# Peptides against a protein of PDB entry 7RZF: the designs that were tried, part 278

Target 1, 358 residues: chain A of PDB entry 7RZF
Amino acid sequence: PFQEEHLKQLYKIVPIKDIRNLYVTFPIPDLQKYYKSNPGHYLGHLIGHEGPGSLLSELKSKGWVNTLVGGQKEGARGFMFFIINVDLTEEGLLHVEDIILHMFQYIQKLRAEGPQEWVFQECKDLNAVAFRFKDKERPRGYTSKIAGILHYYPLEEVLTAEYLLEEFRPDLIEMVLDKLRPENVRVAIVSKSFEGKTDRTEEWYGTQYKQEAIPDEVIKKWQNADLNGKFKLPTKNEFIPTNFEILPLEKEATPYPALIKDTAMSKLWFKQDDKFFLPKACLNFEFFSPFAYVDPLHCNMAYLYLELLKDSLNEYAYAAELAGLSYDLQNTIYGMYLSVKGYNDKQPILLKKIIEKM
Target 2, 358 residues: chain A of PDB entry 7RZF as posed
Amino acid sequence: PFQEEHLKQLYKIVPIKDIRNLYVTFPIPDLQKYYKSNPGHYLGHLIGHEGPGSLLSELKSKGWVNTLVGGQKEGARGFMFFIINVDLTEEGLLHVEDIILHMFQYIQKLRAEGPQEWVFQELKDLNAVAFRFKDKERPRGYTSKIAGILHYYPLEEVLTAEYLLEEFRPDLIEMVLDKLRPENVRVAIVSKSFEGKTDRTEEWYGTQYKQEAIPDEVIKKWQNADLNGKFKLPTKNEFIPTNFEILPLEKEATPYPALIKDTAMSKLWFKQDDKFFLPKANLNFEFFSPFAYVDPLHSNMAYLYLELLKDSLNEYAYAAELAGLSYDLQNTIYGMYLSVKGYNDKQPILLKKIIEKM

## One batch from the design tools (peptide; made by RFdiffusion4, then SolubleMPNN)

Design b2_p26_1_s2 (from b2_p26_1, 13 letters changed)
Fold by OpenDDE base, seed 5:
Structure b2_p26_1_s2 (fold): chain B 358 residues (1-358), chain A 26 residues (1-26)
Amino acid sequence: as target 1 above (358 residues)
Amino acid sequence: MDREIRDIYNAKVRYMGYEPEERSIL
């Protein structure tokens, strides 16, 4: 485990690839024994959330960050880490201190709101759905994985332990939040911009890096992180499926899509699933426009339209994705293609939101 | 830098060099 002398450290690391990443790492207690409550996953879900009022949403609005991942990571026996990782823009690389300030403002918001049972319930429901409808894995890989996790979980729970949440433990959430403090931070910035500015080489991989103490003034700035009024808890995820009914096969089910509607403006093809028997559907829409590809201007306008549409859908995309729904929007030479995939229960909600934005 | 963090950072730097096995924790 890190001693006090190993905390409040900044590492400037030279990558091989042209990447710009920030890692904000906190040592935390070993949470393995708390797998049924998984407080690190709860915090990872909120800190890593991409919806309105999230940490990522604010950092994106500043132009500093492209992506954010938050969560627990295994260390060695007896300790773990909580890591917030962001992909930095070029501008974000200049604002690392302010990015970390926003992280602590968000963490302070989580402290002020306290543990939310409804958020835990959503995580529980999502994980239960993921477990129940888990895809078949390659036996070799699956067996090897299970053999590995037998060291961490009871035999009776080995299949469920990574998925099924049982206990809401606000005390453990608060305990982890209490470790997410500026005095406990380790910061790593990964960028090629540090090339030739490093003084150390890592022994095993030859990675060039510089280690610096974070100034006490900076630590104090982060300790005094106020409540940023832009940060909000996520709204309830409306895309979490609750109906998993599989309709009986129709007696006249065809092995190929049947034309079930033919009009001057639309054709609808339908095929019932006769193979997988999952509460999932694939909705595919091809929109035809004579203008989509008539000339280079219209082609570029159609492209820009879809990029703007995708951007306008980002709020729903993340919540839908968490719930096992996905959409795709593509330009075609004939117009546009929309697909909506995942659990059939909430597909109409996602589809409606997409169409309302179109 | 402790071996474990070296391993985390080096593994991440190396894994950032490799195709992330998107073990999406999600």
Scores: peptide ipSAE 0.007, ipTM 0.488, DockQ to the pose 0.137; fails the geometry check
Fold by OpenDDE base, seed 1:
Structure b2_p26_1_s2 (fold): chain B 358 residues (1-358), chain A 26 residues (1-26)
Amino acid sequence: as target 1 above (358 residues)
Amino acid sequence: MDREIRDIYNAKVRYMGYEPEERSIL
């Protein structure tokens, strides 16, 4: 485990690839025994949230960060880490201290709100859905994985332990939050901009890096992180499926899509699932426009329109993705293609939101 | 320390539970 001397450290690392990443790492207790409550997952869900009022939403609005991931990581027996990782923009690389300040402001918001049972229930429901409708894995890989996790979970629970949440433990959430403090931080910045500015080489991979103590002034700045009024808890995810009914196969079900509607304005093809028997659907829409590809200007306008549309849908896209829904929007030479995939129960909600933005 | 730098470099950060789909930054 890291000792006090290993805390409040900044690492500047030179990558081989042209990447810009920030890692903010906190040593935490071993949470393995608490898998039924999984407080690290609860915190990862909130810290890594991409919706309105999230940490990522604010950092994106400033042009500093592209992506954010938060969660627990295994260390060794008796300790873990909580890591917040962000993909930095070029501008974000100049604002690392402020990015970390925003992280601590969000963590302070989580402390002020306290543990929310409804958030735990949402995580529980999402994980239960993921478990129930888990896709088949390659037997070799799956067996090897199960053999590995038998070291951590009871035999009776080995299939469920990574998914099924059972108990809301606010005490454990608070315990982990209490470790997410500036005095416990380890910061790593990965950028080619540190080339020629490093003084150490890692023994195993030859990675060039510099290690510096984080100034006490900076630590104090982060310790005094105020409540930023821009940060909010997420809203309840409306895309979480609740109906998993599988309709009986129709007696006249064709092996191919049947044309069920033919009009001057639309053709509709339908194929009932006769193979997978999952509460999932794939909705595909091709929109035709004679203007989509008439000239280079219209082609670029159609492209720009879809990029703006995707951007306007980002808030819903994340919540839908968490719930096992996805959409895709593409330009075609004939117009536009839209695909909506996932659990059929909430697809109409996502589709409606997409169409309302179009 | 070295393992963390290694993990940062090779970071398929397998967060426990949700494998973020490898958005293959290809």
Scores: peptide ipSAE 0.007, ipTM 0.489, DockQ to the pose 0.371; fails the geometry check
Fold by OpenDDE base, seed 3:
Structure b2_p26_1_s2 (fold): chain B 358 residues (1-358), chain A 26 residues (1-26)
Amino acid sequence: as target 1 above (358 residues)
Amino acid sequence: MDREIRDIYNAKVRYMGYEPEERSIL
């Protein structure tokens, strides 16, 4: 594990690719033995949340961050890390200290609210769904993975241990939160803007970097992180499927999509699943507009419209994505294409929201 | 999520041309 001398360090790293990333790393205890409660996953779910009032939502609103990922990472036997990773904008690269301040403000919000059993229950339900309807993996890769995780889990639980949560442990959540402090931080900034400004070379890959101590004034600024009123816990995820009923095959089920509705304004084709028998559906909509590709201006406006629509849906669609729903929006030469996929139980909710935003 | 984090992290790190080993500066 990192010693005290390795804490409160800033690394400026030159990548080979043109990328801008921030890594905020905390050493944490080995959580492997707590897999049934998985307190690191609980915290990763909240810190990495993309919904309204999340850390990412606020950082995006400032134009500083494109994406955020939070969670536990394996270290070695006896220790782990908690990492918050963000993809930085060019502007965000100038505001790294303030980005990290917002991270500590969000962590302080989590401390103030305390562990929430309902959040754990959502994680449990999401993971149970993911396990129950897990796709078939390539046998070779799956066998190798299972062989590896047999070192960490009982044989009887080896298939379930990465998914099924059993125990709400607020004490363990608090224990991990207590490690997410400015005095325990390691910061790495990855950007080509550090080219020619580094003084060290990494041994194995030749990566150019600079190591600096984070100033005590900056650490104190982060320690004094107030409660930012913009941060809120997520709302309950309405997209978690609860109905997994598979309808019986219709007697007249066709191997091809059948036209079930034909009107002046719409055609509806339907095909029942006759192969997989999953509580999932694929809804595909083609919207026709004579204006979509009439000229270069309209073509670009239609493109811009879809990009803005996707952006406006992002925070809401995240909750659906967590629940195994997805959508896709594309321009076509005839208009627009919308696809909604995933568990059929909650698809109408997502579809309704997309259509209300359109 | 954790696997996706790991895969995204590992993917992003591979995209940096740096694979974090035990001796990673990261």
Scores: peptide ipSAE 0.006, ipTM 0.441, DockQ to the pose 0.075
Fold by OpenDDE base, seed 4:
Structure b2_p26_1_s2 (fold): chain B 358 residues (1-358), chain A 26 residues (1-26)
Amino acid sequence: as target 1 above (358 residues)
Amino acid sequence: MDREIRDIYNAKVRYMGYEPEERSIL
């Protein structure tokens, strides 16, 4: 495990690829024995949330960050890490200290709100759905994976342990939150902008880096992170499927889509799943407009319309994606294409929201 | 989220001298 001398360190790393990344790492206790509660996943879900009032939403609004991922990572036996990773913009690379301040403000918000059982329940439900409807993996990779995880889980639970949550443990959530402090931080900034500014080379990969102590004034700035009123807990995810009923095949089920509605304004084709028997559907809509592609102006207006529509749907897109729903909106030479895919139970909710924004 | 951290971190941590312990990153 990292000792105190390894904390409050900044690493400036030169990548081979042109990438800009920030890693904010905290040493945490080994949570392996708590896999049934998985407090690191709970915190990762909130810190990595992309909805309104999230850390990512605020950092995106400032133009500093493109993507954010938060969660636990395995270390060696007896310790883990909690890592917040962001993809930095060029501007974000100049504001790393302020990005990290916002991370601590969000963590402080999580402390102020305390552990939420409903959030745990959503994580539990999402993971249960993911487990229940898990796709088939390649046998070789799957067997190798299972063989590895047998070192960590009971044989009886080896298939479920990565997915199924059982116990809400607010005490463990608080325990992990108590480790997410500025005094425990390790920061790594990955950017080509550090080329020729490094003084060390990593032994195994030859990665050039510089190590610096984070100034005490910066640590103190982060320790004094206030409650930022822009940060909010996510709302309940309405897209989590609860009905998984698979309707029996119709006796006259055709192998191809059947035309079930034909009107002057609409045609509807339907095909029941006769192969996979999953509680999923694919809804595809083609909207025809003679104006969509009549000239370059109309083409650009149709494009801008869809971009604005997508932007207006961002608040729902992430929540839907977490719940195994997706949508796609595309311009066509004939008008617009909309696809809604995933669990059929909540597709009408997502579709309704899309249509209300159109 | 945990998978994305794994994929991003496994791809990127190889550059940071964190040996991916072939712990089957669960």
Scores: peptide ipSAE 0.005, ipTM 0.445, DockQ to the pose 0.079; fails the geometry check

Design b2_p26_1_s3 (from b2_p26_1, 10 letters changed)
Fold by OpenDDE base, seed 2:
Structure b2_p26_1_s3 (fold): chain B 358 residues (1-358), chain A 26 residues (1-26)
Amino acid sequence: as target 1 above (358 residues)
Amino acid sequence: LEKEIRDIYNAEVKYVGYEIENKSIL
């Protein structure tokens, strides 16, 4: 078990690859027995969120971080870790203390707002979708996985325990949040910039590193993290599917796309799925403009328009992705291409949002 | 997210040794 001497440590690690990563790690109690509520998943969902007012959104806006992942990891027997991992820019490597300050400001925001049952419900619904539509695992790998899981879960729950949330436990969320404090932190910075500045070598892989105590002044700075008004909880995800009905195959279903609408301004082809039988659809739109590629000016204007449109849709991109929806926008020599793919139920909502921004 | 973190962390730990250092101190 981590003693006080193992906390508030900074590790400077030399990677083999040219990578810049920050790991902010907190020892937490073993949460395995709480799999039905999974408070670590709840916190990982919020801390790892990519929407407006998220931790990642702020760190990206400063040019310090490219990606962020947050969640729980297995430790040794009787404890786990909560880890926030970020991919650092070159500039971000110079601002690690301030990045971690922002992490604690976001955690403080989560404490101030308290546990949200609606967020738990979204996590539950997303996990239910993932469970329902998971690909068939290879039988041999699946059997070995199940055999391993049987050590942790009842036989009756072994198929569902990893996915299905059942209990909202705000007390456990608060308990984990109480462990996410500066006095309980272990920091690792991974960068080639530490080459020749290390004094230790890891026994198993020969990884070069330096261990340092985090200065008390830095710990105190993080302990005094205020509420940053830029941090907000996410809005409700409108794209989470709830209807999974598969319509029966029409009597006149063709093996190829049929022209179902032909007008002076539009043609529509439709093909019903006769192979996969999933509650998914692919909507593809080709927009034709005689001006799109007439000259270099119009071509650049069409490009700029599409980049601005993509930027205006960024607020929905992450929420759509989480819900198993995607969109694609491309310039063509004839105009523009739009694709909307994923679960059928909420595609009209995403399509409407795209059209409203166009 | 947890599985992805495990997979990423397990993949990166082979290159970084951070997980081994944390396990050896426990």
Scores: peptide ipSAE 0.013, ipTM 0.496, DockQ to the pose 0.058; fails the geometry check
Fold by OpenDDE base, seed 1:
Structure b2_p26_1_s3 (fold): chain B 358 residues (1-358), chain A 26 residues (1-26)
Amino acid sequence: as target 1 above (358 residues)
Amino acid sequence: LEKEIRDIYNAEVKYVGYEIENKSIL
């Protein structure tokens, strides 16, 4: 376990690769016994959220961060870590203190709002979907994984324990959130910019690093993190599938797409799945315009239109992705291409949103 | 501490959430 002397430390680490990463880590209790409630997953879901009003959205808007991940990681016996990891831009590397301030502002927002049962329910539903439709793992790897899991879970729960949430425990969420404080922080910055500025070498891999105490003034700045009005909880994810009905194979089902509608304005091909039997679909639309590629001006206007359309859909992209939906928009020489893929249940909702923005 | 630095340096920190797998059936 880390003692007080190991807290409030900054590590500057030299990578071999040209990467810029920030790791903000918090020692937390061992949460293994709370697998049915998984408070670390709840917090990781919110802190790692990419939607409007998220931590990542604010940090991206400033040009400081490209990606963000959050969650629990195994430590040693009797403790874990909660880690917030970001991919830093060159500018973000200069603003690490302010990035961490924003992390604490978001954490403070989570404290102010308190634990939300609806968020837990969404996590539960997403995990249930993931469990139900998980790929078949390689038998050897899966057997070894199960054997490892048997040390932590009852035999009857081994297959489900990683996925199924059962208990909403706001007390445990608050307990973990109470560990996410500046006085409990360990910061690691990974950048080649620290080359020649390190004074220590890690014994096993020869990793060059410098260790510094975080100044008390910086800790106090983070402790006094106010509520930033730009941070908000995510909205309910409307794309989470709830209907998994697989339609029976039609008698007239062909091995190839059949033309089922032919009009002056549209042709429609349909292929029923006869192989996978999953509650998934692929919707592909090709839009034709005689003006799409007539001259350079029209080509550039079509390009600009599509970029604006993509930008207008960004608010839905992450929520759709989390729910196992994706869309793609491309310019073609004849117009544009739209693809919507994933679980079929909520595809009409996503498609409607796309068409409303068009 | 050195183990932590090593673990950070080599860590694939993963989002604790839904594992997204979008398989096409086409």
Scores: peptide ipSAE 0.019, ipTM 0.555, DockQ to the pose 0.261
Fold by OpenDDE base, seed 4:
Structure b2_p26_1_s3 (fold): chain B 358 residues (1-358), chain A 26 residues (1-26)
Amino acid sequence: as target 1 above (358 residues)
Amino acid sequence: LEKEIRDIYNAEVKYVGYEIENKSIL
């Protein structure tokens, strides 16, 4: 385990590539024995959430961060890390202290709300979906991975242990949250702006870096992180599929889309899946408007409409994506194109949300 | 970069781990 001298450290690292990254790392106990509850995944799901009231949403709104990932990572024997990683903007690189303050404010919000069983259940359901529809890995990589996993899990659970959550353990969630404190933080900032400002070289890769102690006043600022009213827990993900029934192939299924509805205002084409046999559908809608491309004003209005529609749907985008649903909205010279893709079970819900925003 | 930081962290972790293993054998 890290001693106190290894905590509250700032690393300024020079990358080879022109990238700006922040890594906020916390040493945590080895939680491998608790894989059935995976409290680090629970926390990673919330901290890494991209919906309204999320950490990323706030940091994006300030123009400081592009992407955020949160989760546990293997350490050495007997400990792990919890890591929050963000892609920094140029402006965000100047506001690292404030970014980390917001991280601690969000963590404080998680402490205040306490562990939520419904969030665990969503993680469980999402992981079950991911496991059920896991792509076939390459045999050599798969064998090597399994061999590694066999050291940690019972043989009967080796295939499922990484994916299937079984036990809600609020005590373990709280225990990990108790490790996500400023006094336990290790910060790494990766930027070319540190070129020529480093005094150390990493032994293995020759990476240039500088190590500094984080000032006590900064640690204290983070320790006094208040509840930021902008941070909220995510809403329930209504898009998580629960029905995976595959309908039997119709006896007269056509190899091409069949016209199943023909009216003056609409044509509907349908093709049953005869190849993949997945509980997925692709819904494509083409809307025709004689006004969409009549003149530059109408074109710009149609564009603006679609941008506003996309913006209004952004609250659902991440939840839909997590649930294996996607939508696309495009302007066409004739009007608008909408596609909804993914698991068929909750597509009607997403489609309804889209229509309600239109 | 996850590798480089992983390696900085793993180098420090290996160093701390090696010091812990060596202090338990002394």
Scores: peptide ipSAE 0.020, ipTM 0.509, DockQ to the pose 0.037; fails the geometry check
Fold by OpenDDE base, seed 5:
Structure b2_p26_1_s3 (fold): chain B 358 residues (1-358), chain A 26 residues (1-26)
Amino acid sequence: as target 1 above (358 residues)
Amino acid sequence: LEKEIRDIYNAEVKYVGYEIENKSIL
């Protein structure tokens, strides 16, 4: 187990690839016995959230971070890690201390709001969907995985234990949050900018690194992280499917899309799924405008319109993706293409959001 | 997210040795 001397450490690491990453790592107790509540997953969902008022949204707005991932990782026997990993911009590499301050501000926001049962329920529902519609893994890989997890779970739960949340345990969420403190932090910065500035070499891969103690003043700055009013809990995910009914195959089902509506303003083709039998749909819309590509000005305006439309939809993109929905918007020589794909149940909600922004 | 962290951390940290160091110190 990490002693005090192993905490509050900064590692500057030279990668082989041209990457800029920050890893903020906290040693946590072994949570394996709490798999039914999975407090690390709850925290990972919130810390790794990409919606408005999220940690990532704020760090992106500053131009410091491109991507963020948060959650638990297995350690050695008897402990785990909670890790917040971000992809750093060049500017973000200069603001690592402030990035970590924002992480602690977000964690402080989670403490102030306390554990939310509705968030747990969303995690439960998302995991249930993921489990129910899990693609068939390759048998050999699946068997090896199951053999590995049999050490941790009862035989009757082995197939479900990774996905099915059963128990809301606010006490365990708070317990993990209490480990996410500056005094327990291990920071790794991965950048080629540290080349020639390292003094150690890792034994297994020959990775060059430098280890430094984080100054007490910096630790204290992070300990005094206030509530940042820009951080908010996510709103409820409206896109989580609840109806998975598969309609029976129509007797007149064609092997190709059939024209089911023909009007002066629209043509509609429909193809019922006869192969996969999933509660999913693909909606494809082609919009035609005689003005879309008349001249360079109209082309540029059509491009800018779609970029602005995409930007205005970013608030829904992550929530839709989590719920197994996706959309795509493209310029065409005739106008615009829109696709909406995924579970059919909440597609009308996403489509409505898109139309409201158009 | 946990899988992605495991995959990212395993993919990137295997190249960086940071995971092994963290495991060896405990």
Scores: peptide ipSAE 0.015, ipTM 0.532, DockQ to the pose 0.078

